# Designs tried in a protein design run: peptides against a protein of PDB entry 3S8F. Part 191

Target 1, 157 residues: chain A of PDB entry 3S8F
Amino acid sequence: VLTLFVAVPSLMTAFTVAASLEFAGRLRGGRGLFGWIRALPWDNPAFVAPVLGLLGFIPGGAGGIVNASFTLDYVVHNTAWVPGHFHLQVASLVTLTAMGSLYWLLPNLTGKPISDAQRRLGLAVVWLWFLGMMIMAVGLHWAGLLNVPRRAYIAQV
Target 2, 166 residues: chain B of PDB entry 3S8F
Amino acid sequence: DEHKAHKAILAYEKGWLAFSLAMLFVFIALIAYTLATHTAGVIPAGKLERVDPTTVRQEGPWADPAQAVVQTGPNQYTVYVLAFAFGYQPNPIEVPQGAEIVFKITSPDVIHGFHVEGTNINVEVLPGEVSTVRYTFKRPGEYRIICNQYCGLGHQNMFGTIVVKE

## One batch from the design tools (peptide; made by RFdiffusion4, then SolubleMPNN)

Design b2_p20_7_s3 (from b2_p20_7, 11 letters changed)
Fold by OpenDDE base, seed 4:
Structure b2_p20_7_s3 (fold): chain B 157 residues (1-157), chain C 166 residues (1-166), chain A 20 residues (1-20)
Amino acid sequence: as target 1 above (157 residues)
Amino acid sequence: as target 2 above (166 residues)
Amino acid sequence: EHEAVKAAEALFNALKELLL
């Protein structure tokens, strides 16, 4: 029960970031319930990468609640579900945030802006990374629900 | 301007808080639905029981694999299982079909896993603690026990067998 | 702990009945 209280600060962080994104989108001219999303700078890999990380973090966070639940964890613990979860958290959010940070940091450190080609390539990389991670995560979670064990080279499925 | 921005952010935070809570319930519902539709059950955990890992091999119910399976009642058994580097004792574990089996699992050395294929039995085994799992095998046959917690160089080869007899 | 597990099981069963 106490472990689930950790979900509260996490959710607070999530909606705070989301609120900041909505505010930013609306400042950029976005209107309506969803128009602010389109107004965000989707042409900047330094922005897109962390946002995609956040998107991956949402199901990962839900999985975190499952993993923290005493009864539900019994079902998923030490199955492929667990790697699915932390790959969303680490290989999605953390990695994409790092990638995005580099797209911002390197130009600032070198004093040289990224070329348009580099920008486009960066966008392709982060989107493809996100797609791959989502496929992997879905597969791992699915396998976990089918009781495929973690840390084992064999499975019935 | 700053105050206006903060007020706007606060309003958005309230909205997203509500949304996040709603989504939390949706996720919980989806998980529950998935578990229910896949007939996944939760085995209730027993009370925390402690044991001395340094003596568990020499004395007590885990010491003799020949006496590991104890009939506790009509169609009820307790099986004292030792998970160690790198195997299980007894091996095989022989139990009758349709009987209620209470597994009492502990370790004399390091943390191991106890994952029984074809079942929902999946627990970590900690030295000094006794893991209790209750299960009834409805189908006869062999069920493989897999260690799903890394326990050393021989981890990948750590297997056991439960033989369910008619 | 045992009571918590029982409560969780009860909740889970109730949820199963509601969803199925």
Scores: peptide ipSAE 0.000, ipTM 0.737, DockQ to the pose 0.021
Fold by OpenDDE base, seed 2:
Structure b2_p20_7_s3 (fold): chain B 157 residues (1-157), chain C 166 residues (1-166), chain A 20 residues (1-20)
Amino acid sequence: as target 1 above (157 residues)
Amino acid sequence: as target 2 above (166 residues)
Amino acid sequence: EHEAVKAAEALFNALKELLL
């Protein structure tokens, strides 16, 4: 109950961030229902990384509700589902946010801008990271639903 | 200009908040649907029961593995299982096919898992508490019990077996 | 399971009351 209660303001906050992104995109010349998305700075890894993290956080958040549900948690608890959830929340959101923060922070701290090559490499890193995390997360959630236990090296499904 | 920007932000926020609320209700509806349509082979069979983990090995229904399987009625059994570092007792657990089995599981030491492969039996076992699970094995054979809660150096090798007899 | 459904309904109603 408490977790679900916390989910409400969390969702509100998350979608407020989305609103900020829409506003930013429209300020950058984006128009229409989705044109603002394209107008966002997708060429900047400092932007792309945390946004991808947020995208991963969406299914993770839904999973949080599942994990907090008494009856549904009975199905998924201590299965591969749980680490799947964690990889969305930590390895995606937190990690990608950290990556993005570094892409912003390091140039400012060193006084040296990142080269174009570094920028492109950074984009590749965060996109590949996100892709890998999504594949792994989907796999873990799927395995969890098939009753594959966590913290076990063998499983008979 | 700032005022106009603020108004625009508020408009977007209102839209996204509405969407957020809608999604919240969708999630709740999905959970409700899942609960309503979910068929569980495992049913909680008891109220919260407490035991003394320091004496559970010495006294009570968990003390003797040879007496752990108790017939409580026609085609009904209660099995008193201990999960300990690092194994289960009794081991193997022998039960008849098609019988309604009530597992009463506790731990004398640390938290363990009780995950029966091939079934939806999956509970944590806490010292001082009795986990109660009701299940009917429809297929004969061997079912492995896995500990899915870290319990120490031997955790990875902590296995038990349920033998379902025809 | 029946209790779980009731709990879910109660939660839904509580959230509805809180949010609406």
Scores: peptide ipSAE 0.006, ipTM 0.717, DockQ to the pose 0.024
Fold by OpenDDE base, seed 5:
Structure b2_p20_7_s3 (fold): chain B 157 residues (1-157), chain C 166 residues (1-166), chain A 20 residues (1-20)
Amino acid sequence: as target 1 above (157 residues)
Amino acid sequence: as target 2 above (166 residues)
Amino acid sequence: EHEAVKAAEALFNALKELLL
């Protein structure tokens, strides 16, 4: 019940952020239905990281609603599905947001901008992290649906 | 100007809020559909039944593993199972094929899991609480019980077996 | 644990150098 209640404001917040991104993208010259996405600053790891986190949070959030459903939770509870959900929420959104915040915070704290090499490295790190997290999350959710138990090193499948 | 900017922002926000609302309904619909189509085979939660974990090994239906399997009717059995650190009792659990089995599971020590491979049986076992699960084994053979709740140093080796006889 | 502590210390020192 509580999860469902918090889902509403969370969705509102998420889509408000999306609205801001669309506005920003259009201000940067993006046009059309999807052109604004391309216009966003994808060359900035401080931007890319939290956005990728948000993307990972979408299926995780949906999964949260599933996990909060009594009947649906019966299917997935204490299976590999659960750690899959956690990794999307924590290791994706929270971690990537933290990574992104560092790319903003550290230059501001030190008064020194990041070098181009550091920027490129940051982008690589963030994208690789996201890719790895998605592979793991998809695998865990899939395994969970196949009734692979959580907290067990062996399974029937 | 500032007014135009605010107006533009509000327009995008309204659009995305509308989309958000639409997605909310989609999610609700999907959940409803899933609930409607995947309710079959789901083991409903039973009434809360309590037991004293400090005496469950000494008295009552869990005390003697030799008497753990009780025939309650034609082709109906109740199995009183203890999940403990680190195993299950009785082990193996022997039941006939095609019989309706009611598992009454509790723990004398800490929280354990009771996950039976090849079945939809998957419950947590709390000390002081009796978990009730009903299942009918259609296929004979051995079914492994896995503890999927960390319960200590021996957790990874905590297994049981259900033997379904023809 | 010891290795983790050493890694943490190394990270901390690196951060100090970056911030100073």
Scores: peptide ipSAE 0.010, ipTM 0.732, DockQ to the pose 0.011
Fold by OpenDDE base, seed 3:
Structure b2_p20_7_s3 (fold): chain B 157 residues (1-157), chain C 166 residues (1-166), chain A 20 residues (1-20)
Amino acid sequence: as target 1 above (157 residues)
Amino acid sequence: as target 2 above (166 residues)
Amino acid sequence: EHEAVKAAEALFNALKELLL
């Protein structure tokens, strides 16, 4: 019970970020329940990358609660589930945020915007990265639930 | 207007915070449901048992692999297993089908894993501590033990076998 | 378990065909 209370500040932060995104989308002309999402700058890899990271962080965060639960951790501990969690938290959120930061930082440091070709390439990179991470994460979590061991090159399932 | 923007942000935050709290309760409910329906086979933590890793190979129940399997009842056995760099002893572990097996696992050197394929047996083995796992093998055959905790250069090749006899 | 693995493989293949 006490462990679950640790999730409260994290959830508050996450939904505050969501609130900020909604506000931004509405400022850009988005209306309705979902129209604000479409209004966000999806043509900018510096924006798309961290947002995709946040999306990956949602199931990762849920997994964090599972991993922190005494009874549930017994099921998933030292299985492929754990690296699946890692790839959502680190290789998705952290990495994509870093990528997004780079897409902002370099143009800012040089004083020149990225070319359209670079922008398109950046979008392709972050979307492909996200897609790959999601596929791998689903696979790892699934394997973990099938009791595939962590840190083993072979398994019988 | 900065003031208007601030008020708008606060309104959105309040809405999302309310949603956050609702989701928290949903998650708690889901966890509770999962625990209520899927707790079969969960082994609760038992009494902490300590052992001296520096002498465990020389004296005590882990010292002789030939005496590692001890019958404690008509259909009950205790198996004293050592996980070491890089293997398990005894190897193979021979137990009868249908018997209740209590594994007492410890390590003389570093932390190892004890993952038995085809079962829900999956524990870390710490030097100085005894891991206790209770399991009944319903099917005869060979069950591979895998080390799923990195323990050195030979980690990937650290395997054992449990042979369940009819 | 084997059936689950096969199902996962089928899903993965379907996703590859759909997305790639």
Scores: peptide ipSAE 0.011, ipTM 0.755, DockQ to the pose 0.019

Design b2_p20_7_s4 (from b2_p20_7, 12 letters changed)
Fold by OpenDDE base, seed 2:
Structure b2_p20_7_s4 (fold): chain B 157 residues (1-157), chain C 166 residues (1-166), chain A 20 residues (1-20)
Amino acid sequence: as target 1 above (157 residues)
Amino acid sequence: as target 2 above (166 residues)
Amino acid sequence: EHEEEKRAKALFDALKELLL
């Protein structure tokens, strides 16, 4: 009951956000099934960061369902899988959202727009962060499935 | 314009909601598939058992490490294991190859992990509760027990050994 | 047979946990 009550509303929320993105992209001139994606402001780190966070949240959310399942949790519990999940949820979604918020907030608070150099640097940081998190998360999930424990510096696999 | 925008938003929301439902079914199917193909059999055996962590070292089946391994049948053993700060008792645990081993694990102090390398044995050990795990070692040798739940300053050095004899 | 029954039960329990 609890898993369903959490998972269904979460999915609804996540995909309503996606619907909002589609609408925004279409308002910006995007057409077709996927053209709206290209029309989104991918040149703005304040936009890119939270979107990448959401992308990381998708597999993380699926992992959350796994972790909440009694039978599946038995396989993954206290393994490297769990840190992998956290890095997707916290270090990806939450952190990237915070980064994106900062890229929006600072210019508005200071009244000074970010320079083009700062914008480009911000994009680089966000994309590199996302890439690093995905590599680490995939590695941790893989290690977890191989029964590598968390909170241990040595393992026999 | 506002009305048109509203209708457009609703159309997109309906599409994405349908997709979300489809994805839900995909996830359920994947879970079902995983369960059907990867359920390797550590069977938690038995009812929730409780024990007093304050007396478990003094009396009962965990009190004497020399009596921790109990033969319950021709090829069946029960092993009473204590996970404590910072180690396991008995250590080593000696069991025969091919025997069905029921581990009954508890803690006298804090929460610990009981993770046997090379096996799918991986349980948390809570003070006041008995964790029960059934396993059959098919290969002789030494299997290391590691603590995968933070339990204090010595957590990283908390190891035990299971020796499986031919 | 016993392993299959265990798998079936695990699947059933997991589905119940997810859906109910």
Scores: peptide ipSAE 0.018, ipTM 0.734, DockQ to the pose 0.020; fails the geometry check
Fold by OpenDDE base, seed 5:
Structure b2_p20_7_s4 (fold): chain B 157 residues (1-157), chain C 166 residues (1-166), chain A 20 residues (1-20)
Amino acid sequence: as target 1 above (157 residues)
Amino acid sequence: as target 2 above (166 residues)
Amino acid sequence: EHEEEKRAKALFDALKELLL
C-alpha cells in the first residue's frame, strides 16, 4: 500500500509537469509528437536545469520502486547501488532544480538581468553537471549490481 | 481564450496521465521480470529471533569463540558470529567446503554490516536481534567480511575472514 | 521445480508488497 501510495502520485505529478511542458512547447510553435520538445526554451538555464533534473529522476524513481521491494532490495541494499540512487534523486533532481531556481532568483533579487555570457556559462554548468551525475550514477549502479559494498573503500571487483 | 487554454491543457493532461498509468504497469512488469531472472541469489529473511545484547558476550552460544562453529549434521554447521566495534568474532571463521553453513549473527553494541565478498551474504546486524543466513561455500579459500553499515570511528577498518577448507 | 516455486513465491511476495 505504501509503495503504491507514493509511486502513483509521483508519476502523476511528473507527467503532469510533462503535460505542461507539451502545452508550452506547442504554444511556442512546436508541432507533431516530438516537435514541441524542440520548441521549449533550451537557451534558458533556469528552464534547462530542472528539466535535466527531471530526466535524471526517471531512473531514480524506477530505482526507488526497486528499493521498496523487499526481494529486489536484497540484491542492491547497502551496495554502491544506493549511493547511485541518492545521487540521481538529490544531486541531480534537487540540486539541478535549485540551480535552475537561482538562475531565475538572482536576476530578480538584484534587479539586473543576466548577461548573454552568464547565460551561456549557466547552460554549460548545468549540462556538465548533468553529464557528470549521469556518469557517476551509472557507474555506481553498475558497481552495486556487481556487489560492491556501500560505505567501504575496498571491493572484490 | 481561457476556455480554449483550459481545454487544451486538459487534453494534454489526460494523455500524459494515460501514459503515466501505462508506465506504472511497465515498472511493475520490469520488477516482475527482474524477480523472475534474479532470484537465484536471494536469501529470504529468517524468522525473527531476539537476544539480550548486554549478556550475549557472557552466556549463550556467542560467548565462546572457540565454540562458535557447531556441527549440526554430517554436512551442516551453525556459526555463531558477533559483529562488534570494531571486528568480528570468531576471526577467522573456519568452515568446510561444500557444507551448508547457517550463520547466526548478532551485535553486543551497535548496528553493523555483515557483507561477505564473493557471496550473496549481505545483512545488517542489529543489537538484540539475530540475523540468520544460509550459505554453502563451493570454492575453498579466504572470504573477507566487510562492515557496510557505519558503526563509528573504526568502521572503515572493521574486517573479518572466513576460511573455507577443503 | 523447487527453484520455479521459489521464484514464483518471490514474485508473488514482491507484487503484494508493491500493491498492498
Scores: peptide ipSAE 0.006, ipTM 0.727, DockQ to the pose 0.020; fails the geometry check
Fold by OpenDDE base, seed 3:
Structure b2_p20_7_s4 (fold): chain B 157 residues (1-157), chain C 166 residues (1-166), chain A 20 residues (1-20)
Amino acid sequence: as target 1 above (157 residues)
Amino acid sequence: as target 2 above (166 residues)
Amino acid sequence: EHEEEKRAKALFDALKELLL
């Protein structure tokens, strides 16, 4: 039986989301192969946060394939690689999506729009969060490949 | 308008579907690369072996730490190791340099980790199951055993030592 | 040579696991 059969629905979901983003960008005036990306509402933290989460989820998903592979998992299991994977999946996608949801939800629930200052602050928060997460995730994955153990305060390297 | 939008979305989906298939091949290539570069020296798992965790301390090859190291050949040893809350037995484990060592590791209590620094030895130790790891220490010295699976309040202090003698 | 064979086998096994 195909071990990674579960990845098929996930990929279908991913390309559907991507298609939706491209469509949205083109509706906003974006043209060409990449112009639609620039046309997306990057000034809205409610949009930026989950999109950054999705971007972080891509390498995390690749890591998921590695972790699900019996032979490859032997190399990475219970090393710093695993926390690196978790931080991409949970602390990137899930957390940023939650953050973005709040930026949409709170104004709608209260009936009060966010100020420009709040919007700019929100953008700073989600970008800094994403940057920090990417740095940490890369470090953890690298450390994992160097056989740094998970759940230990000490390592040889 | 809605129908037009729907058709447009479908067109984009076709493009991204092709991309998704391409990504699948990229992932396969990455797996191949990882295997080629990082799986050298993978220790194969032995056959499934079961033990009773409630009696493993009282009887059998794990019961006496003084007899834990068994010579099975001229340059071959089997070491029966217990991982428990919170340590390893025997400790230290003394083995000769250049000998082929077969570790037989089990737990009398909860799941532990057996991660030997400076080696590719890294296994989970389950109560009722024997983990088998084969390794040859090429360099003399001390190798620290680290528990990399949370096992309780003393987890962070659970260390062992393998002493490789010339 | 032995190492290359080992790598080849590992790759083959991984591909089988992935595709079958």
Scores: peptide ipSAE 0.009, ipTM 0.757, DockQ to the pose 0.021
Fold by OpenDDE base, seed 4:
Structure b2_p20_7_s4 (fold): chain B 157 residues (1-157), chain C 166 residues (1-166), chain A 20 residues (1-20)
Amino acid sequence: as target 1 above (157 residues)
Amino acid sequence: as target 2 above (166 residues)
Amino acid sequence: EHEEEKRAKALFDALKELLL
C-alpha cells in the first residue's frame, strides 16, 4: 500500500506538464475546455514528438501502479506485461523526447533551419513511431495478461 | 505580465492536480477490479523466510527430493522445490487433484523464475529466500514449469513438470 | 508456518473485501 503512494508525486509531475501545455495552448489563442489542444503547434515535430511520448506515458504510468502493487505484480511479473510497460516508458516517452530534442537541437547547432520537407518527414516519422509503439505495447500487455512469459521462447497461447 | 502569467499557470496547475487526484481514485478502482477478477485462487505468502543457499542441498526439507512432498493435513500438502541451473527438483512434482498445495521454493545458486503454465503461479526464486505460493489444481494432467528469469546459458532449456493425479 | 499462511490468507481476503 505504501508503495502505491509513489504514484502521487509522479502524477503531480505529469500533470504539471499538462498544465504547461494548457497554458501554452491558451496563449496561442485556444479557448474552452479542449480548444487549447488544437492551438498547440502540431506542425512542429520538435513539439509533437515529446507530446506523443507523454500520451504513451499515461497508460505506462497506470501500468506502473499495477507493477508497484504487491498483489497485482504477482499476476504480471516476468510476463510480457513488463516489456509492454517499459516500451511505453522508454521506447515511447524517452525515445520520442529524444527525437523531438533533435528536431530542435540540430537546427540550432548547424545554424540552418529544417526545410519544410524535413519538417513533414519528421512529423511522419514521429507519428508512425508512436502508432507502432502503441500497437506493440498493447500487444505485449495483452500477451502478459495471457501469461506469455518474459525471457522465454515458448508460450501456452 | 509575469505576475499574470504566474497566476494563470498556478490556476491550471491546481486544476490538473485535482484531476490527478481523481485519476488516482480511478486507478485504485482499477486495482480493486483486477484483484476481484484476476487473483482468485492464488494467495501469496506473508513472511520472508530465509535459508542458507550453500547448505540447502545437503540438509533440510529441500535436500531429499523423495521427501519433497509433505502432507500437512487432510487434502493439504507442502512441496519443497529447488530451482537451480538448470532445472527443478523434484522433477516431476506429483500432487493430488483438488488438494491445497503450498509450494516453498528456493535456489541454491542464482535467481530463477517459477512460472507454471496453465496457472497463475509465477514467482521469482532468490538464493537465501524462500518463496511461498498456495495453489489448488482443479484439473489433472501435466503442468510445465518455466524459468522466466534469465539465469545463464541454459536458461531457455530450464523446465520442470508438475503432475496432477486424479 | 501454517498459522502464518492462514494469517496471510486472512489479510488477502480482508484486502479484497476492503477494495471490493
Scores: peptide ipSAE 0.006, ipTM 0.741, DockQ to the pose 0.015

